# Ledger of designs, part 184: peptides against a protein of PDB entry 3T6J

Target 1, 375 residues: chain A of PDB entry 3T6J
Amino acid sequence: PIVESYIGFIESYRDPFGSRGEFEGFVAVVNKAMSAKFERLVASAEQLLKELPWPPTFEKDKFLTPDFTSLDVLTFAGSGIPAGINIPNYDDLRQTEGFKNVSLGNVLAVAYATQREKLTFLEEDDKDLYILWKGPSFDVQVGLHELLGHGSGKLFVQDEKGAFNFDQETVINPETGEQIQSWYRSGETWDSKFSTIASSYEECRAESVGLYLCLHPQVLEIFGFEGADAEDVIYVNWLNMVRAGLLALEFYTPEAFNWRQAHMQARFVILRVLLEAGEGLVTITPTTGSDGRPDARVRLDRSKIRSVGKPALERFLRRLQVLKSTGDVAGGRALYEGYATVTDAPPECFLTLRDTVLLRKESRKLIVQPNTRLE
Target 2, 372 residues: chain A of PDB entry 3T6J as posed
Amino acid sequence: PIVESYIGFIESYRDPFGSRGEFEGFVAVVNKAMSAKFERLVASAEQLLKELPWPPTFEKDKFLTPDFTSLDVLTFAGSGIPAGINIPNYDDLRQTEGFKNVSLGNVLAVAYREKLTFLEEDDKDLYILWKGPSFDVQVGLHALLGHGSGKLFVQDEKGAFNFDQETVINPETGEQIQSWYRSGETWDSKFSTIASSYEECRAESVGLYLCLHPQVLEIFGFEGADAEDVIYVNWLNMVRAGLLALEFYTPEAFNWRQAHMQARFVILRVLLEAGEGLVTITPTTGSDGRPDARVRLDRSKIRSVGKPALERFLRRLQVLKSTGDVAGGRALYEGYATVTDAPPECFLTLRDTVLLRKESRKLIVQPNTRLE

## One batch from the design tools (peptide; made by RFdiffusion4, then SolubleMPNN)

Design b2_p20_1_s1 (from b2_p20_1, 10 letters changed)
Fold by OpenDDE base, seed 5:
Structure b2_p20_1_s1 (fold): chain B 375 residues (1-375), chain A 20 residues (1-20)
Amino acid sequence: as target 1 above (375 residues)
Amino acid sequence: GTVIEPGGKAVPLALSPGDL
């Protein structure tokens, strides 16, 4: 087998300021079959980047073909095991030197092992589809998230010599219609500027890229889905995201007005964006469970994903990218924290829903190191 | 690297098995 490993101070998610890496390491084996799907995605990446909802001037000047590999983890040392990884974490290095993408395939497989009777917050009619397509849809989401999410977008930079990596006279901000008014200066990074929101904001951007691009037929074809199967994969991917946005409330601490997990904050933000789109796209309904205690149901109208969901996500994702590219921390924080705010305001009553989420919380799965054998 | 946790439960920014 092909063995891969990494070790070092890598992920900054546990740093409130998003800058200090936690010591992490893994040893894994390459899954050749799944890696071949990601290689096809990489081969299409330059074309798919053009489908993102920002001008080419806000995209990387040159596409650098990354490596993308699916790995079966043998051992992982860290505070949390991911499903996917995009490294390095430094956006400047990603733009100049490129990046590597990794999917942790057997970690995903553990997540997919859900019993139908324990599957919370879904309509009964959606449960069977969700169980069937959760795995495949998540492979699509991870691939897009890592490769075209984290792998996309340009930061506008003025270097130490005062030179810009963009034409100040011709580049127009698509949100304002004006010339670019802000950028990163020498020594400024994504994490240093956006600080407490940097990680969650970037995850939200990457997750949004996944949802947005999974609607493209070529993406589904790369993963081997066509016709009705492709539509079901899309539906389950979007359904999983809106459900995850509800589940995210577990990781909000009301007393501190703080999120304890950046991906969950990101998913809640996406849920808020899709709820704001209205038109019956997403509905969260408080219910009573069979035990007589509070429950809830999330409903996604499949027929409105393209007509309502896509345009809402497009506008939001463009705003995320423009604010990121321009280093507009004030605008970025206002946008992101606005959607990340958890209140008990009607109609959603998110603080009340949080109590329901906590009540329905499933036992945490333990990930145990796999035993390997020679066959 | 950005980490995606699969499990849908709030894990570190990485999509953890709980995020799916």
Scores: peptide ipSAE 0.022, ipTM 0.588, DockQ to the pose 0.094; fails the geometry check
Fold by OpenDDE base, seed 4:
Structure b2_p20_1_s1 (fold): chain B 375 residues (1-375), chain A 20 residues (1-20)
Amino acid sequence: as target 1 above (375 residues)
Amino acid sequence: GTVIEPGGKAVPLALSPGDL
C-alpha cells in the first residue's frame, strides 16, 4: 500500500483567534480507486476555477496542480477527524507553492451510515433519497470544498519591499467598481487579520464553493453522475447543507454569543443566505413529533436551486472572496457576523429551533481506529 | 477541512486488494 502521513500544528479551529494550530497527525493508506475521481477533478480544476464568481484577478495568478488523494485512515490523532484536508493552511503558501488535498474516504463512509428512523428534520419523501445519495453527494462536496474551496482565491499582498502582487491601476473590485483600496501588508496573514472569524469564514467560503460548483455538469460527470442521478446528487448536497445549518444550532452557545465549531457556524451562515434568498427555496417548519414533543422539518425546493439558490450563493460567495482578497476585515466581519447571528426573531425563531435541535440531538457517533492487514 | 458530523459505525477499512 501507499502510506501517507502528516504531523504537526496544523488546524487552528480550536484557537479562538484562529492562529494557534492544534497538534494533529494521521497515518493513512491511499485508496487508488477513489483517488481516480479526485484526479479527474484536479485535471479539471483550472477550468472549474474560472466558473467561480470572481474575476481572474482575484484568483491565483498561477495554477499549481495540487495532489488530491482519497485516504483510508489507519490512525488519526486529534480532537476531531475531518472528512477532508487542504494543506498548508497559509494562503500565501497555497498561492505560491501549491497545496495538497486529501479526502478521508473511510471517515466519509462512516458518516454515510444513516438509519432512516433516526434521520431528523427531513420530510419523509426526502429521507430515502437523502440516505441513497448522502454518501455520493458528500464525496462531491468534500472534493470541491478542499480542491476548489480552500484551493481557490488570491490574497492581495504588498511585500516588505513595497511591491504588489496585483496591478493597482487595472484591478477593479467587482463589488465597488473601484480600484483596490486594501490589501495584506508584510507580516499580515488571513488568520492574523480576520482573527476570530477566520476559520469559520474560510470554511463557509469552501462549503459555498462546493454548493456552487456542484451545479456544474462537468463536476457531476467527473464523479460519475448523469441525468436524474446528477440532479438527485445536487439536491441531496444542497439539502444536506441546509439541514446541517439547522443542526449547527447545537454548536451555538446563546449565553456566550459564540460558536463552538467553525464548520457548523459556516453551515448556519449558508442556511441564512439561502433563507434570505426567499421565494420558497428553503423552508423550516416547526412541527410536533410522534412523541408529542417539538420537532422540525427542512424543505428545499429543488426547482429553485438554480433560479434562486445559485444567484444568492453567487453574490454571497463573491463578497466573501473579495473581502478576503482585499483584507477588508471590517466588511468581512460585518458580512459574516451578520449571517452568523442567532436570534429568536421571526419568522425563523432560531433560538426556539435550537431547543428543538437539542431535544432531537442524536448521540455522538464514535469512530474507532480500524485494523488492516496485508493479504 | 470539513469536519464530519460525529459518529459513523466503526466500519472496517474496506481497502480494495488493489490499493495495498
Scores: peptide ipSAE 0.019, ipTM 0.481, DockQ to the pose 0.050; fails the geometry check
Fold by OpenDDE base, seed 3:
Structure b2_p20_1_s1 (fold): chain B 375 residues (1-375), chain A 20 residues (1-20)
Amino acid sequence: as target 1 above (375 residues)
Amino acid sequence: GTVIEPGGKAVPLALSPGDL
């Protein structure tokens, strides 16, 4: 087998300021069959980057072909095991030297071991479809999230010599119609500027890229889905995201107005964006469970994903990227914290829904990594 | 790197036969 590993201070998600890495390490084996799908995605990445909803001037000047590998994790040391990884975390290195993507394939596989009777917050009609396609849809989402999410977008930079990596006279901000008014100065980074929202904001951008690009036929073809199966994978991917946005409320602490998990905050933000789109695209209905206790159902109208969902996500994703590229922390914070705010305001009553989510919370699953033997 | 947290579910090592 091909063995891969990493070790060091890598992920900053546990730092309130997004700057200090947690010490992590893994040892994994390459899954060749799944890696071949990601290699096809990499081969199409330069073309798929053009489908993102921002001008080429806001995209990387040079596409650097990354590695993308599916790994079966033998051991992982850290506070949590990711489903995917994009490294390095430094935008300057990603732009100049390239990056590596990793899908932790066996981490994804465990996420699929959901008993139908324990599957919360879905309509009964969606449960079987969700169980069937959760796995395949996650492979698509992880691939897009890592490669085309984290792998996309340009930061406008003025270097130590005062030179810009963009033409100040010709580059127009698509949201304002004006020239670029802000950028990263020498020594400024994404994490240093956006600080407390940097990790969650970037995760939200990457997840949004996944949802947006999974609608592209070429993406589904790369993963081997056609016809009705492709549409079901799309539906389940979007359904999983809106469900995850509801589940995310577990990780909000009302008393501190704080999110304890960056990805869950990101998923809640996406849920808010898709709810704001209206037109019956997403509906969250409080219910009563068979136990007489509060429950809820999330419904996604499949027929409105392209007509309502895609345009809403397009506008939102463009704003995320433009604010990121320009280093507009004030605008970025206002946008992101606005959608990340959890209140009990009607019609959603998110604080009340949080109580329901906590009530229906599954017991924390312990990931145990046993000794693996090659026979 | 982006850590897509799987919804807190325990992941067994699933090595596909033949990937070794």
Scores: peptide ipSAE 0.023, ipTM 0.508, DockQ to the pose 0.064; fails the geometry check
Fold by OpenDDE base, seed 1:
Structure b2_p20_1_s1 (fold): chain B 375 residues (1-375), chain A 20 residues (1-20)
Amino acid sequence: as target 1 above (375 residues)
Amino acid sequence: GTVIEPGGKAVPLALSPGDL
């Protein structure tokens, strides 16, 4: 088998300022079959980057072909086990030197092991479809999230010599119609400028890229899905995201007005964007469970994903990227914190829904080190 | 690297004592 490993100070999610890495490491075995799908995704990446909802001037000047592998984790040391990883964390290095993507395939498989009777917040008609396609949809989402999410977009920079990596006279901000008014100065980074929202904002951008690009037929074809299967994978991917946005409320602390998980905050933001789109795309309905206690149902109208969901996500994702590229912290914070705000305002009553989410909380899954053998 | 956690329960970075 091909063995991969890494070790070091990598993820900054436990640092409120996004600056200090946690010490982590893994040992894993390459899953050749799934890695071949990611290799095909990499081969299409330069073309797929052009499908993202920002001008080429906001994309990297030179495409750097990354390495992408699917890994079966044997051991992982850290505070949490990811489903996928994009390294390094430094945006400057990602733009100049490239990056490596990995999908932790067996971590995804453990997350799929949900019993139908324990599957919360879905309509009965969606449960079997969700169980069937949750795995495949996650493979698609992880691939897009890592490669085309974290791997996309340009930071506008003025170097130490005063030179710009963009033409100040010709590059237009697509949101304002004006020339670029802000950029990163020498020594400024994504994390240093966006600080407390940097990790969650970037996760939100990457998740949004996944949802947006999973609608592209070529992406589904790369993963081996066509026709009705491709449409079901799309539906379940979007359904999983809106459900995850509801589940995210577990990780909000009302008393501190704080989110404890960057990815869950990101998923809640996406839920809010898709709810704001209206037109019956997403509906969250409070219900009463069979036990007589509060419950809820999330509905996603499949027929409105492309007509309502895609345009809403396009506008939002473009704004995220433009604000990131220009280093507009004030605009970025206003946008992101606006969607990340949790209130008890109708119709959603998110604080009340949070109580329902906590009440319906399943026990934490323990991930145990697998045994492996050559037969 | 940016980490995608499975859309299931993210292993909370913060282990609450009751989650062990």
Scores: peptide ipSAE 0.022, ipTM 0.560, DockQ to the pose 0.064; fails the geometry check

Design b2_p20_1_s2 (from b2_p20_1, 11 letters changed)
Fold by OpenDDE base, seed 3:
Structure b2_p20_1_s2 (fold): chain B 375 residues (1-375), chain A 20 residues (1-20)
Amino acid sequence: as target 1 above (375 residues)
Amino acid sequence: PVVIEPGGKAIPLSLSSGDL
C-alpha cells in the first residue's frame, strides 16, 4: 500500500489570529477502494465549480487538478484529528500551484459507531435513517468540503508590481452591482486580513459548499447513490449539519463571547442561516427527557430543503465568497459575527439551549491509534 | 480501528462533538 505522511506547522486553528500553525504530523495508508469515489469527484470538479453561486470572475482562473486520497490513519500527532484535509493552507498557493485533498476514512468510520439510544436532539423517526446514512453522507460532505469548498473561489490580488489578477473595469460585485473596490495587496493573505474570523469563516464557506452541492444529482451519482437513497443521503447530510449547529453551543464561552472551535462555530452560523430562512425548514423544540431534565429536538423539513434551504444557503454562500474575494474584512466580519452571535433572544433562546446541550453532552471521545498488522 | 473515546477532541471537519 502507498504510505502518506506530513509533518510541520500546518493548521492555524489554535492561533487566535489564524496565522501561526500548530505543529502536527500523521502517517497513513492509502485506501484505494475508498479513493476511487474521490477520483470521480476530482474528474467532475471543474464542471461542479461552475454550479457554485458566484460569477466565474470570482472563481479560479485555471482549474488545477488536485490529488484526492482516502487515508486510513495509523498515527496522528496534534491537538485533534480531522476528517479531511486540504493543503496547502495558503490561498495564493492553492490558486497557482494547486492543492491536495485527503479524507481520513477510518476517522469517519469511527464517528459512525453511534448507538441509537445515545443520539441526542433528533426526532425518533429520524434516528434510524440518521444511523444508516450518517457514514455515506459524511463521505459526500467531506469530499465536497475539501475539494470544492477549500478548493474554490478566487482572491482578488494586486501584486508587488501593481498588476491586478482581475479586470478592474469589467468585473462587477454581484452583491453591490458596482466595480471591485477592495482587494488583497502584496503581502496580504486571507489569514492576515480576516484574522480572528478567518479559520471559522473559511470552514463555514466550505461546509456551505458541501450542503449546496450535495443537492446536485451528479454528486450523488459519483458517490453511487440513486433515487430514494440519494434523497436520504441529502436529508441526513442537512440534518447532521443543523444538529451540529445545536451541538456547537458546547464550544461557545458566554463569559468571553468566544468560540473555542472554528468548525463548530461555522456549523452554528449555518444553523442560524437556515433558521432565518423560516417557513418551517428547521425547528428546534425544547423538550423534557425521560430523566425529567431538559432536552431538545431538531427537526428538518425534507420537503423544504430545495425550496427554502437551497435559496437561503445560495445567497449566504455568495456573500461569503464575494466578501472573501474582495478582502472586505468589515463586511465579512459584520456578516459572520452577526450569525455567530449567541444570545438568549426568543424564539430560539440559544443560551438556554446551550445549557441543555451541556447537560446532554456525551463524554469527550478520545481517538486511539489503531493497531495494524501485515497479514 | 480508530476508537474515539471520551477525552479526545477529534477536530473532524464535518463531525459534531456528539457525533465524535
Scores: peptide ipSAE 0.030, ipTM 0.619, DockQ to the pose 0.119; fails the geometry check
Fold by OpenDDE base, seed 1:
Structure b2_p20_1_s2 (fold): chain B 375 residues (1-375), chain A 20 residues (1-20)
Amino acid sequence: as target 1 above (375 residues)
Amino acid sequence: PVVIEPGGKAIPLSLSSGDL
C-alpha cells in the first residue's frame, strides 16, 4: 500500500482569531479506487472553475493543478478528524504555489453508519434514499469542497511596491457595477482581515461551491453517477446540507451569542440562505415524536433545487467571493453574521428548534484506530 | 477542510453529532 502522512500546525479552527494552528498529524493508506475519481475531478477542475458564479477576473489567473488523493486513515492525532483536507491554509500560497487535497474516505464511511431508526429530522419517505446515497453524495461534496471550494477564487492584492495583481481600470465588481474599491495590502491575509469569521466564512464558501457544482452533470459523471442515480445523489447532498444546518444549532451558545464550530455555523448559514429563497424549497416543521416529546422534520423539495435553490445559492456564493476577493471585511461580516444570527423569530423559531436538536442528540461516538491486516 | 470532531465540533456534512 502507499502510505501518506502529515504533521504540524495546520488547522486554526480552535483559534478564535483563525490565526494559530493546532498541532495535528495522521498516517493513512491511499485508496486507489476513490483516488482515481478525484484525479478525474482534478483533470476537469480548470473547466469547472469557469462554472463558478463570479467573473474570471475574480478567479486565479493561472490554474495550478493540485494533488488529490483519497486516504484511509490509520491514525489521526488532533482535536478532530477531518473528512477532507486542503493545504496549505494560506490563500497566497494556494494562489502562487498550489495546494494538496485529501479525502479521509474511511472517516466518511464511519459517518454513514446511521441506523434508520435513529435517523433524526428527516421525513420517513426520505430515510431510505438518504441512507443509500449519503456516502456517495458526501464523496462528491468533499471533492468539490476541497478542490473547487478552497481551491478557487482570487484575492486582489497590492504588493509592497504598490503594484496590483488586477487591472484597476477594467475589473468591475459584479455586485456593484463599479471598479474595485478595496483589496489586500502587503502583509494582509484572509485570516488577518476577516479574523473571527474567516474560518467559518471560508467553510461556508467551500460548502456552497460543493452544492452549486454538484448540479453539474460532468461532476456526477466523474463520480460514476448518471440519470436517476445522479439526481438522487444531488437531492441527498442538498438534503444532507439543510439537515446539517438544523443539527448545527447544537453548536450555538445562546448565552454567549457565539458558535463553537466553524463548519456547523457555515451549514446553518447555508440553511438560512435556502430558507430565505422561499417558494417551498426548504421546510422545517416542528412535530411531536412517538415519545410525546418535541421533534422536527426537514423537507427539501427536489423539484425546486435547480429553479429556486441554485439561483439563491449562486447569488449568495458570488457575494461571498466578491467580498473575499476585495477584502471587504465590513460587507463580508454584515452578510455572514446576518445569516449566522440565531433568534426565536417565526416562522423558524431557531432557539426553540435548538432545544429540539439538543433533546434528540445522539450519544457521542468514539472514533477508534482500526486494525489493519494483509489479505 | 471538512473536519469531523469526535463527539462534537467539526462534523462533516454526513455526520451529525449523533452520527459520530
Scores: peptide ipSAE 0.021, ipTM 0.616, DockQ to the pose 0.070; fails the geometry check
Fold by OpenDDE base, seed 4:
Structure b2_p20_1_s2 (fold): chain B 375 residues (1-375), chain A 20 residues (1-20)
Amino acid sequence: as target 1 above (375 residues)
Amino acid sequence: PVVIEPGGKAIPLSLSSGDL
């Protein structure tokens, strides 16, 4: 078997300031069959990067073909096992030296085991479709999230010698129509500059890239979906995200005004963006469960994903990237914390919905590490 | 061939119980 491993201070999700990595490591075996899908995605990556809603000047100057491998994890040492990984985490290294993507295939396989009777917050009409396509849609989302999410965008930098990695005279900020007015100085990093929001903001950008690009037929074709199946995968991917945004409320601590999980905060932000788009795209309805206790339903109007959802996400995702590229911490924080704010304001009443989410909470899933043998 | 069998140590998911 082909064995891969990594070890070190890698992920900063447990640092409130996003700067200090947690010591972690894994040992995994390459799944050659699943890796082939991601290899096709990599082969299309340079073209798909052009579909992202920012000018080429805000993208990496040189496309560096990354590795993308599906891995079956044998041992994982850390606070949690991810579904996917993009490393290194330093944006400067990603844009100058390249990166590697991995999908933890056996982690994803565990995720696909959903019992219909335990599936919360969905309409009955969506449950069977969701169960059928959750796995495939998540493969698409993880692939896009890692490769084209974390793997995309440029930081504008002035080096220690005063040289810029962009043309100050010709590069225009697409949000302002003006020249670039801010950048990263020598010694400034994404994490050091954006600090408390850095991890969650980046996850939000990556998740948004996944939702945005999954609408492209070429992406679905790479994963082997066409026609009605492709549309169902798209629908379930978006439905999963808006549901995840509701589930995210579990990870909010009202008393501390704090989020305890970066990815869930990111998904809540995306839910807020899609709710703000209006036009009946997303609806969250408080209900009464069969047990007579509070419940809720999330509805996504499939017919409005492209007409309402895509334009809203496009604008939001472009703003995320522009603020990231320019090192505009004030603008980035204002945008992100605005969407990450949890209140009990109508119509959503998110704090009340949080009580419902907590009431309907399932036990945290545990993955049992496998034993591998040669036959 | 390589066979992966259930066993070993339980690891909590980084994602919420609803995502995975």
Scores: peptide ipSAE 0.025, ipTM 0.580, DockQ to the pose 0.457; fails the geometry check
Fold by OpenDDE base, seed 2:
Structure b2_p20_1_s2 (fold): chain B 375 residues (1-375), chain A 20 residues (1-20)
Amino acid sequence: as target 1 above (375 residues)
Amino acid sequence: PVVIEPGGKAIPLSLSSGDL
């Protein structure tokens, strides 16, 4: 088998400042069959990057072909086991030296295991479809998230010699219509500038890229989905994201006005964006469970994903990227914290919904070390 | 990266808290 490993201070999700890496390590084995799908995705990456909702001037000047591998984890040491990895975490190095993508396939497989009777917050008509396509939709989402999410976008930089990596006279900010007015100076990084929001903001960008690009037929074809199956994978991917945004409320601490998990905050932000789009795209309905206690249902209108959801996500995702590229911390914070705010304001009453989410909380899955055997 | 936190702190892309 092909064995991969990494070890070190890698992920900063547990640092409130987004700067200090937690000590993490894994040992894994290459899953060749799933890796072949990601190789096809890599082969299409340069073309798919052009489908992202920002000007080419906000994308990397040179496409650096990454490695992308599906891995079955044998052991993982850290506070959390990722489903996917994009490394290095330094945007400058990703831009100039390239990156590696990993999908932790057996971690995803554990995540996919859902009992129908325990599946919360979905309409009954969606449950069977969700169970069927959750796994495949996550493979798509992880691939896009890592490769084209974390792997996309340019940071505007002025180096130590005063040279810019962009043409100040010709590059226009698509949100303002003006020339670029802010950038990263020498020694400034994404994490150093955006600090407390950096991790969650970047995860939100990457998740949004996944949702946006999963609508592209070529992406579904790469993963082996066509026709009705492709549409079901898209629907379940979006449905999972809006459900995840509701479930995210578990990780909000009202007393501290803070989020305890970057990805869940990101998913809540996406839910808020899609709710703001309106037109009946997403509906969260408080209900009463069979036990007489509070419950809720999330509904996603499949017919409105492309017509309502895509344009809303496009505008939001472009804005995320532009603010990231320009190092506009004030604008980025205002945007992100605005959507990340949890109140009890109607119609959603998110603090009340949080009580429902906590009441309906499922038992946490345990990941245990897998065994290998020689055949 | 998408992280699954053992403490319920991180749900990977593929995990909703209802999937855990």
Scores: peptide ipSAE 0.022, ipTM 0.611, DockQ to the pose 0.076; fails the geometry check

